# Designs tried in a protein design run: peptides against a protein of PDB entry 5K2M. Part 70

Target 1, 273 residues: chain A of PDB entry 5K2M
Amino acid sequence: MRIGITYTVLRREEMAIKERAGEFGEVVMLHEDDLLFPGNYDLDVVIIRNVSHFKALYTARLFESEGIPTVNSSRLIFEAGDKLFATLRLAGKVPVPEWKAALSEGGALRVPDSLGYPLVSKPVFGSWGRLLAKVNDRDSLEAVLEHRKWMKNPLYGIHYFQEFVEKPGRDIRSYVIGGEFVGAIYRYSNHWITNTARGGKAEPCSDPEVEELSVKAWEAFGEGALAIDIFESEKGLLVNEVNPNMEFKNAARVTGADMAGKLVEYAVEVAKT

## One batch from the design tools (peptide; made by RFdiffusion4, then SolubleMPNN)

Design b2_p14_6_s4 (from b2_p14_6, 9 letters changed)
Fold by OpenDDE base, seed 4:
Structure b2_p14_6_s4 (fold): chain B 273 residues (1-273), chain A 14 residues (1-14)
Amino acid sequence: as target 1 above (273 residues)
Amino acid sequence: SLEELRRASRALDR
């Protein structure tokens, strides 16, 4: 078994994945600078750990074009890594925050007619709460829309909005790999954007409802390794988003779950299929 | 309740 691991930065996650992968076979670390295609890669599977969503997506697709399966697949990265496409998958399977999408400023200006205020403006791509805006009023909406016009990436012209969910000072991040629930954490923050990467505390989450919902959310995609962000709301649990390029160092530390091992085991299974 | 969770969260922030 030859396991590739693509990466941008050697983080704790990549180190743990490398270590666990070494138990199953030969590990080939592939920094982004080492990746040229087409190439003669002698690999049975590639674990995709590129930081950039798009780099991860294209890297996965490039390996797949050479007959090498990836974890995650380019399909999963594409569908799960786009917040709107992920919402389209999730909405048919699990409760999600109320959302609207608009393809123009004129369309976006009508979103409050359905969602009301406050609402959350999201880019369809990005991590760590980048370019999330709590839009409290019309003036704020107009400002967000105006700024989006001047962003170079045309994907910023895709206007994705959610209802603002009042959270109990925390959210839940769960992990499902190959359809198996691996673990979950609470992420605490005094800010409406809960993210441990922004200095939030993490605690173990042991809730059967979270486990069930997390598996159902994964089933909306039907493959791979996903981190799932869940809100506790007055309406119950809501699946906010999924991440096909999961960070898990805090979750692994807090829960003791072998997330790296589970990811490698799944990659080995994919390689044998 | 969501309110109880908010109270618990605030207690942890102290």
Scores: peptide ipSAE 0.000, ipTM 0.295, DockQ to the pose 0.015
Fold by OpenDDE base, seed 1:
Structure b2_p14_6_s4 (fold): chain B 273 residues (1-273), chain A 14 residues (1-14)
Amino acid sequence: as target 1 above (273 residues)
Amino acid sequence: SLEELRRASRALDR
């Protein structure tokens, strides 16, 4: 068994994945600078750990074009890593925050007619709460839309909005790998953006409802390894988003779950199919 | 384009 691991930065997650992969076979670490295609890669599977969503997506697709399966697959990275496409998958299976998509400024200005205020403006791509805006009124909406016009990437012209969900000063991050629930954490923050990458405290979450909902959310995609962001709301649990390029160092530390091992085990299973 | 990526993604599902 030859296991490739693509990466941008050797984080705690990549170190743990490397260590666990070494128990199953030969490990080939592939920094982004090492990736040239077409190539003659002698690998049975590749674990995709590129930091950039797009780099991860293209890397996965490039290996797949050479007959090498990836974890996650380019399909999953594409569908799950875009907030709008992920919402389209999730909305048919699990409760999600109310959302609207608009393809123009004129369309976006009508979103409050359906969702009211406050709103959350999200880019369809990006991580760590980048470019999330709480939109409380018309003036704020106009400001966000004006700024988006001057952003260079055309994907910023895709306007994705959610209702603002009042949360109890925390959210939930769960992990499902190969359809198995691996663990969950609460992420605490005094800010409406609860991401632990911004200094939030993590605590274990042991809730059967979270486990069930997390598995159902994963089933909307039907493959791979996903981190799932869940809100506690007055309407109950809502699946906010999923991440096909999950960070798990805080969750692994807090829960004691072998997330790296589970990811490697799944990659080995994928290699054998 | 996103559409091209979507088509490519669907082609891999086969």
Scores: peptide ipSAE 0.013, ipTM 0.395, DockQ to the pose 0.025
Fold by OpenDDE base, seed 3:
Parts: structure tokens; C-alpha cells; sequence
Structure b2_p14_6_s4 (fold): chain B 273 residues (1-273), chain A 14 residues (1-14)
């Protein structure tokens, strides 16, 4: 078996995936600079680890066009990697924060009539809580909308909003690979944005309700490897978002779960299908 | 580094 691994930067995750993949066959590391299509790739499966959502999406689709399956698939990356598209899948299966989408400034100005204040403005793409805004009032909403008009990418004109969820100074990140729950962590932060990439502490989460909800959230997509972000709210557990290109070094360290091994095992199963 | 990842991510929209 020949396993490709595409990457932008060799992180702890990519090193662990490479090491575990070597137990199953020949490993071919493919930096973004090595990728040219159409190409003659002799690979049974490709694990997609590009940092960019869009580069990951296009890389997956390009390998699929050569008849090579990918983990994750371009379909999963497309649907899970966009916050609005992910919400459309999740909302039919699991509890999610209340949300609204608007396609114009005039539409966006009516969002508080439904969600109230405070609300959260999110771009549909991006990571590490970039361009998240807590909007407390009309003046703040107008300011966010004004700034969006001057953003270069047309996708910033897609206005996605959620209710503001009060959290107990933490959120949950779980991992589901091939439909199997692998583990979960609490991410602590003194800020309303609880992302560990901003210096938060991680602790193990052992909660059967989190496990059940995480599997149901994965079933909304029905394939691949997902990180799932869950809020603890007054309404109970809410699935906020999913990530088809997750970091797991903190989760693996804290839980002791073999995230890299589970990902490789799933990729080997995909290659045999 | 996390900083290199953030630069790469910003340059690549995510």
C-alpha cells in the first residue's frame, strides 16, 4: 500500500500521521510545492493535511479526479469546512446554536429582530476565531457590516450570525473518525473565544452525553475524520461547528488517544473500498 | 511554529 500525505507545514500531527502510516505501507510526503495536476500519482489513498481550507478542498478533488480516494473527501471538506454549510447538515440531526444567514446588508440589519442581542458575527470560512465579533447593539452591527463592505473576498458578503452562547469559561472539542468516537477535551479560556490556539489549557473530557452527541454530529456528514466543537449552554449541549482538517496534538497528549493511528487506519480502510 | 501556521493560514484564507 502507498499512502500519500499532503501538507503545508510539518506539524506534530503530520509527523505522527507519517510515523503511523509507515506501519501500513510506503509513505509519500507531498508538500504543496510538489503538487501539480494532472499528474501520474501512484498512490492508494491520500491523507489531506493542507492548512488552507480551499487548498485542502482543491487538493482532495484533484486526487479524486485521478481516481485516488482522499481522507477527507472533497465532499466532506466542502460541507464541513464552511460554517454555514456545516450548520445546514448539523441542524437536522443535533442541537445547534440559533442562527441566521443574510445575503445583503439590508437583510443582516433584520437579524436582531429574530436572534436578539448579543449575537455573534462569523465569516463562513477561517480558523482560530478570526473575524468573530460579539455584537451587543445596533451600532456594533452597523460597524461590522460597514467593515465587511471593504473586505476583498466576496465570501465576506455572506452574513452568518449565531446567538451568543454563555459558556462556563470552556468549550468541548471531540474527535470522531470513521464513525468511532476517539476522544474529547475541555478547552479553557478567560475569553469568550475558547480556542486553545490562543493559549487555552486542555483537560480530558469523559462524558457519555458528549460521546453520543459527537457521533450523531458525525452522522450528519456520514464519512471521514471530524473534530467537533460543542458548547455547554443553559439549553444543554450545542454543536457549534465541525472541522474536517483538525489539529489534535493537545487532545492526543491530554487523552492519550491514538488520533494519528485511528486516522491512518481509516485511510487504509478507504483505500480498500 | 504556530506563528508560521498563522501566516500560512492568513495567506491561504484559512
Amino acid sequence: as target 1 above (273 residues)
Amino acid sequence: SLEELRRASRALDR
Scores: peptide ipSAE 0.020, ipTM 0.501, DockQ to the pose 0.076
Fold by OpenDDE base, seed 2:
Structure b2_p14_6_s4 (fold): chain B 273 residues (1-273), chain A 14 residues (1-14)
Amino acid sequence: as target 1 above (273 residues)
Amino acid sequence: SLEELRRASRALDR
């Protein structure tokens, strides 16, 4: 077994994945600077750990073009890593926050007619709460839309809005790998953006409802390894988003779950199919 | 650091 691991930055997660992969076979670490295609790579599977969503997506697709399966697959990265596409998958299977998509400023200005205020403006791509805006009124909506016009990436012209969900100063991040629930954490923050990358604390989450919902959310995609962000709302649990390129350092530390091992085990299974 | 990761990610989103 030869296991590739692509990465941008050697984080604790990549170190843990490398260590566990070494138990199953030869490990080939592939920094982004090492990746050239076509490359005729002698690998049975590649674990995708590139930080950029798009780099991860293209890297996965490039390996797949050479007949090498990836974890996650380019399909999963594409569908799960776009907030709108992920919502489209999730909405038919699990409760999600109310949302609207608009393809123009004129369309976006009508979103409050349906969802009211406050809203959350999200880019369809990006991580760590980048370019998330709480939109409380018309003036703030106009400002967000004006700023979007001057952003160079055309994907910023895709306007995704969500209802503002009042959270109890935390959210839930769960992990499902190969359809198995691996663990979950609470992420605490005094800010409405609860991402631990902004200084939040993590605690174990042991809730059977979270486990069930997390598996159902994973089933909307039907493959791979996903982190699932869940909100505790007045309406019950809502699946906010999924991440096909998960950070799990805090979750592994807090829960003791072997997330790196489970990811590698799944990659080995994928390599054998 | 988290800041380095954010910087790397911002560089990569470009």
Scores: peptide ipSAE 0.018, ipTM 0.479, DockQ to the pose 0.075

Design b2_p14_7_s1 (from b2_p14_7, 10 letters changed)
Fold by OpenDDE base, seed 1:
Structure b2_p14_7_s1 (fold): chain B 273 residues (1-273), chain A 14 residues (1-14)
Amino acid sequence: as target 1 above (273 residues)
Amino acid sequence: ALEELRELQRLLDK
């Protein structure tokens, strides 16, 4: 068994994955600078850990073109890593926050007619709450839209909005790998953006409803390793988004769950298929 | 965690 691991930065997650992969076979660490295609890679599977969503997507697709399976697959990265495409998968299976998509400024200005205020403006791509905006009124909406016009990437012209969900000072992040629930955490913050990368505290979450909902959210995609972001709302649990390139250092620390081991085990199963 | 995030952001902007 030869296991590739692609990476941008050697984080705690990549170190743990490397260590566990070594128990199953030979490990080949592949920094982004090492990735040239077409190539003669002798690998049974590749674990994708590139930080950039797009670099992860293209890396996965390039290995697949060489006949090498990836965890996650390029299909999963594409569908789960785009907030709008992920919503389209999730909405048919699990409760999600109310949402609207608009393809122009004129369309975006009509979104409050359906969702009201406050709104959350999101880019369809990105992580760590980057470019999230709480939009309380018309003036704030106009400001967000004006700034988007001057952003270089045309994907910023795709306007994705959610209702603002009042949360109890926390959200939930769960982990599902190969259809198995591995663990969950609460992320606490005094800010409406609860991401632990911005200074939030993590605590274990043991809730059967979270477990069931997390598995159902994973089943909307039907493969791979996903982090599931869940809100506790007045309407009950809502699946906000999923992440096909999950960070798990905080979750592994506080829950004791073997996230890296489960990921490697799944990659080995994929290699044998 | 915040410094790690800032470093990752700098790398993404290259």
Scores: peptide ipSAE 0.014, ipTM 0.539, DockQ to the pose 0.075
Fold by OpenDDE base, seed 3:
Structure b2_p14_7_s1 (fold): chain B 273 residues (1-273), chain A 14 residues (1-14)
Amino acid sequence: as target 1 above (273 residues)
Amino acid sequence: ALEELRELQRLLDK
């Protein structure tokens, strides 16, 4: 068994994945600078750990074109890594926050007629709460839309909105790998954007409803390794987003779950299919 | 940790 691991930065997660992969076979670490295509790669599977969503997507697709399976697949990265595409998969399977998409400023200005205020403006791509805006009124909506006009990436012209969900000062991040629930954490924050990367505390989450909902959310995609972000709302649990390029160092530390081992085990299974 | 995050955010934009 020869296991490739693509990466941008050698983080704690990549070190743990490398260590666990070494128990199953030969490990080939592939920095982004090492990747050229087409190429003759002697690998049975590749674990994708590129930081950029688009670099991860293209890396996965390029290995697949050489007949080498990837974890995650380019299909999963494409569908799960875009907030709107992820919502389209999730909405038919699990409860999600109310959402609207608009393709123009004129369309976006009508979103409050359906969602009301406050609402949340989100880019369809990006991580760590980047460019999230709580929009409380018409003036704030107009300001967000004005700023979007001057953003260079055309994807900023895709206007994705959600209802503002009142949270109990925390959210939930769960992990599902190959359809198996691996663990979950609470992420605490005094800000409406809950993210441990911004200095939030993490605690173990042991809730059977979270486990069931997390597996159902994974089944909406039907493959791979996903982190799942869940809100506790007055309406019950809501699946906010999924991440096909998960960070798990805090979750592994807090829960004691072998996230890296589970990811490698799944990659070995994919290599044998 | 915050500096690492900022660096990762810059890498996401490339």
Scores: peptide ipSAE 0.016, ipTM 0.545, DockQ to the pose 0.072
Fold by OpenDDE base, seed 5:
Structure b2_p14_7_s1 (fold): chain B 273 residues (1-273), chain A 14 residues (1-14)
Amino acid sequence: as target 1 above (273 residues)
Amino acid sequence: ALEELRELQRLLDK
């Protein structure tokens, strides 16, 4: 068994994955600078750990073109890494926040007619709450839309909105790998964006409803390793988003779950298929 | 964590 690991930065997650992968076979660390295609890669599977969503997507697809399976697959990275495409998968399986998508400013200006205020503006791509805006009124909506006109990436012209969900000063991040629930954490913050990357405290989450919902959310995609962001709302649990390029160092530390091992085990299973 | 986030953001913006 030869296991590739692609990476941009050697984080705690990549170190843990490398260590665990060494127990199953030969490990080949592949920095982005090492990647040239087409190439003669003698690998049974590649674990994709590129930081950039797009670099991860293209790296996965390039290895797949060489007949080498990836974890995650390019399909999963594509569908789960886009908030709108992920919502389309999730909405048929699990409760999600109310959402609207618009393809023009004129369409976006009508979103409050259905969602009301406050609402949340999200780019369809990005991480760590970048370019999330709580839109409290018409003036704020107009300002967000005006700024989007001047953004160079055409994907900023895809307007994705959710209802604003009042949370109890925390959200939930769960992890499902190969259909198995691995663990979950609460992320605490006084800000409406509760991401631990912004300094939130993490605590273990042991809730059977979270476990069941997390597995169902994973089943909407049907493969790979996903981090799942869940809100505790007045309407019950809502699946907000999924992440196919998961950070798990805080969750692994807090829960004691062998997330790196579970990821490697799944990659080995994929290699044998 | 914040410094790590800033570094990751810089890498994404390149």
Scores: peptide ipSAE 0.015, ipTM 0.560, DockQ to the pose 0.071
Fold by OpenDDE base, seed 2:
Structure b2_p14_7_s1 (fold): chain B 273 residues (1-273), chain A 14 residues (1-14)
Amino acid sequence: as target 1 above (273 residues)
Amino acid sequence: ALEELRELQRLLDK
């Protein structure tokens, strides 16, 4: 078996994936600078680890066009990596924060009539809490909308809002690979954005309700490897978002779960199908 | 951690 691994930066995750993939066959590391298409690649499967959502999406689609399956698939990256499209999948299966989407400034200005304040403004793409804004009032909403008018990417004109969820100084990140729950962590932060990449602590989460909800959230997509972000709210557990290009170094360290191994095992299964 | 985040953000903007 020949396993490709695409990457932008060789992180702890990519090193762990490479090491575990070596137990199943030949490993071909493919930096973004090495990727040219059509390329006539001799690979049975490709694990997609590009940092950019769009680069990951296009890389997956390009390999698929050559008949090489990817983990994750371009379909999953597209559906799960867009916060609005992910919400559309999730909302029919699991509890999610209340949300609104608007396609104009005039539409966006009416969102508080439905959701009230405070709101969270999110871009439909991006990671690590980038361009998240807590919108407490009309003036703040107008400022966010004004700034977005001058942003170059037309996707910033897609206005996605959630209710502001009060969290107990933490959120949950769970991992589901091939429909199997692998593990979960609490991510602690003194900021309303609880991303560990911003200096939060991680602790193991052992909760059967989190496990069940995580599997149901994965089933909304029905394939691949997902990190699932869950809020502990006054309404109960809410699935906030999913990530088809997950970081897991902290979760693997804290839980002891073999996330890299599970990802590789799933990729090997995909290659055999 | 903050430096890693800034580096990753720069890579995402490229």
Scores: peptide ipSAE 0.015, ipTM 0.541, DockQ to the pose 0.070

Design b2_p14_7_s2 (from b2_p14_7, 12 letters changed)
Fold by OpenDDE base, seed 1:
Structure b2_p14_7_s2 (fold): chain B 273 residues (1-273), chain A 14 residues (1-14)
Amino acid sequence: as target 1 above (273 residues)
Amino acid sequence: ELELLRELERLLDK
């Protein structure tokens, strides 16, 4: 068994994946600078750990073109890593926050007619709460839309909005790998953006409803390893988003779950099919 | 890009 691991930065996650992969076979670490295609890669499977969503997507697709399976697949990265495409998968299977998409400023200005205020503006791509805006009124909406016009990436012209969900000072992040629930954490924050990378505390979450909902959310995609972000709302649990390129250092530390091991085990299974 | 990577590294090291 030869296991590739692609990466941008050697994080705690990549170190743990490397260590666990070494128990199953030869490990080939592949920094982004090492990736040239077409290539002569002798690998049974590749674990995709590129930080950029787009670099991860293209890396997965390039290995697949060489006949090498990836975890996650380019299909999963594409569908899960875009907030709008992920919402389209999730909305038919699990409760999600009320959402609207607009393809123009004129369309976006009508979103409050359906969602009301406050609402949340999101880019369809990105992580760590970058470019999230709580929009409380018309003036704030106009300001967000004006700024988007001057952003160079055309994907910033795709306007994705959600209802603002009142949360109990926390959200939930769960992990499902190969259809198995691995664990979940609460992420605490004094800010409406509950991200541990921004100084949030993590605690174990042991809730059967979270486990059931997390598996159902994973089943909307039907493959791979996903982190699932869940809100506790007055309407019950809502699946906010999924991440096909998960960070898990805090979750592994807090829960004691072997997330790196489960990811490697799944990659080895994928290599054998 | 390099600044984003550096900021990312700074955020990830926390």
Scores: peptide ipSAE 0.015, ipTM 0.497, DockQ to the pose 0.083
Fold by OpenDDE base, seed 2:
Structure b2_p14_7_s2 (fold): chain B 273 residues (1-273), chain A 14 residues (1-14)
Amino acid sequence: as target 1 above (273 residues)
Amino acid sequence: ELELLRELERLLDK
């Protein structure tokens, strides 16, 4: 078994994955600078840990073109890593925040007619709450839309909105790998954007409803390793988003779950199929 | 962590 690990930066996650992968076979660390295609990669599977969503997507697809399976697959990265496409998968399977998509400013200006205020403007791509806006009124909506016109990436012109969900000063991040629930954490924040990467406290989440919902959310995609962001709302648990390039250092630390091991085990399974 | 996050955010745009 030869296991590739693609990476941009050696984080705690990549180090843990490397260490665990070494127990299953030969590990080949592949920095982004090492990746040229077409190439003669002698690998049975590649674990995709590129930081950029698009680099991860293209890296996965490039290895797949060489006949090498990836964790996650390019399909999963594509569908899960786009907030709108992920919502389209999730909405038919699990409760999600109410959402609207608009393809024009004129369409976007009508979103409050259905969602009301406050609402949340999200780019369809991006991590760590980047470019999230709480839109409290018409003036704020117009400002967000105006700024989007000047963003270089045309994907910023895809207008994705959610209802603003009042959260109890925390959210939940769960982890499902190969359909198995691995663990969950609460992420505490005094800000409406809850993220442990922004200095939020993490605590273990042991809730059977979270576990069940997390598995159902994973089943909407049907493969791979996902981190799942869940809101505790007045109307119950809502699946906000999924992450096909999961960070898990805080969750692993807090829960004691062997998330790196589970990811490697799944990659080894994928290599054998 | 925040410094690493900011660096990663810059890398996401590349």
Scores: peptide ipSAE 0.016, ipTM 0.555, DockQ to the pose 0.072
Fold by OpenDDE base, seed 5:
Structure b2_p14_7_s2 (fold): chain B 273 residues (1-273), chain A 14 residues (1-14)
Amino acid sequence: as target 1 above (273 residues)
Amino acid sequence: ELELLRELERLLDK
């Protein structure tokens, strides 16, 4: 078994994945600078850990073109890494926040007629709560839309909105790998964006409803390793988003779950199919 | 963690 690991930065996650992968076979660390295609890669599977969503997507697709399976697959990275495409998968399987998509400013200006205020403006791509806006009124909506016109990436012209969900000063991050629930954490924050990347405390989450919902959310995609963001709302649990390029350092530390081991085990299974 | 995230954000914005 030869296991590739692609990466941009050697984080704690990549170190843990490398260590656990070494128990199953030979590990080949592949920095982004080492990747040239087409290539002659002697690998049974590649674990994709590129930080950039697009670099991860293209790296996965390039290895797949060489006949080498990836974890995650380019399909999963594509569908789960786009907030709108992820919502389209999730909405048929699990409760999600109310959402609207608009393809023009004129369409976006009508979103409050359906969702009301406050609402959340999201880019369809991006991590760590970048370019999330709580939009409280018409003036704020117009400002967000105006700023989007001047952004260079055409994907900023895809307007994705959610209802604003009042949360109990926390959200839930769960992890599902190969259809198995691995663990979950609460992420505490005094800010409406509860991402631990912004200095939030993490605590273990042991809730059977979270476990069941997380597995159902994973089943909407049907493969790979996903981190799942869940909100505790007045309407119950809502699946906000999924991440096909999960950070798990804090979750692994807090829960004691062997997330790196589970990811490697799944990659080894993928290599054998 | 925050410093690494800020560094990663700077790398993604290039």
Scores: peptide ipSAE 0.014, ipTM 0.554, DockQ to the pose 0.070
Fold by OpenDDE base, seed 4:
Structure b2_p14_7_s2 (fold): chain B 273 residues (1-273), chain A 14 residues (1-14)
Amino acid sequence: as target 1 above (273 residues)
Amino acid sequence: ELELLRELERLLDK
């Protein structure tokens, strides 16, 4: 078996995936600079670890066009990596924060009529809480919308909003790979954005309700490896978003779960189908 | 860690 691993930056996750993949076969590390298509890749499966959502999406689709399966698939990256498309999948299966989408500034200005204030403005793409805005009032909404008009990427013209969820100074990140719950962590922060990449602490989360909800959230997509962000709200657990290109170094450290191994095992199974 | 995050954010935006 020959396992490709595409990457932008060799992080702890990519090193762990490489190490575990070496136990199953020959490992071919593929930096973004090494990728040209069409190519003559002799690979049974490719693990996609490109940092950019779009680079990951196109890389997966390009390998698939050559008959090489990817983990994650281009379909999953597309559906899960867009917050709005992910919400559309999730909302049919699990509780999600109240949300609105608008395709114009005039539409976006009416969002508070249904969601109220405070609300959260999100880009449909991006990670680490980038371009998240807590919008407390009309003036803040107008400012966010004005700034979006000057952003070059047309996807910034897709206005995605959620209700602001009051959280207990933490959120939950769970991991589901191939339909198996692998583990979960609490991410602590004094900021309303609880992402550990911004200096938050992680602790193990052992909650059967989180496990069940995480699997159901994964089933909304039905394949691949997902990190799932869950809020503890007054309404109960809410699935906020999913990530098809998960960081897991903190979760693996805190839980002791072999997330890299589980990802490789899943990729090996995908290669055999 | 924060520097790596900033670098990753820059790479994501390219």
Scores: peptide ipSAE 0.016, ipTM 0.544, DockQ to the pose 0.071

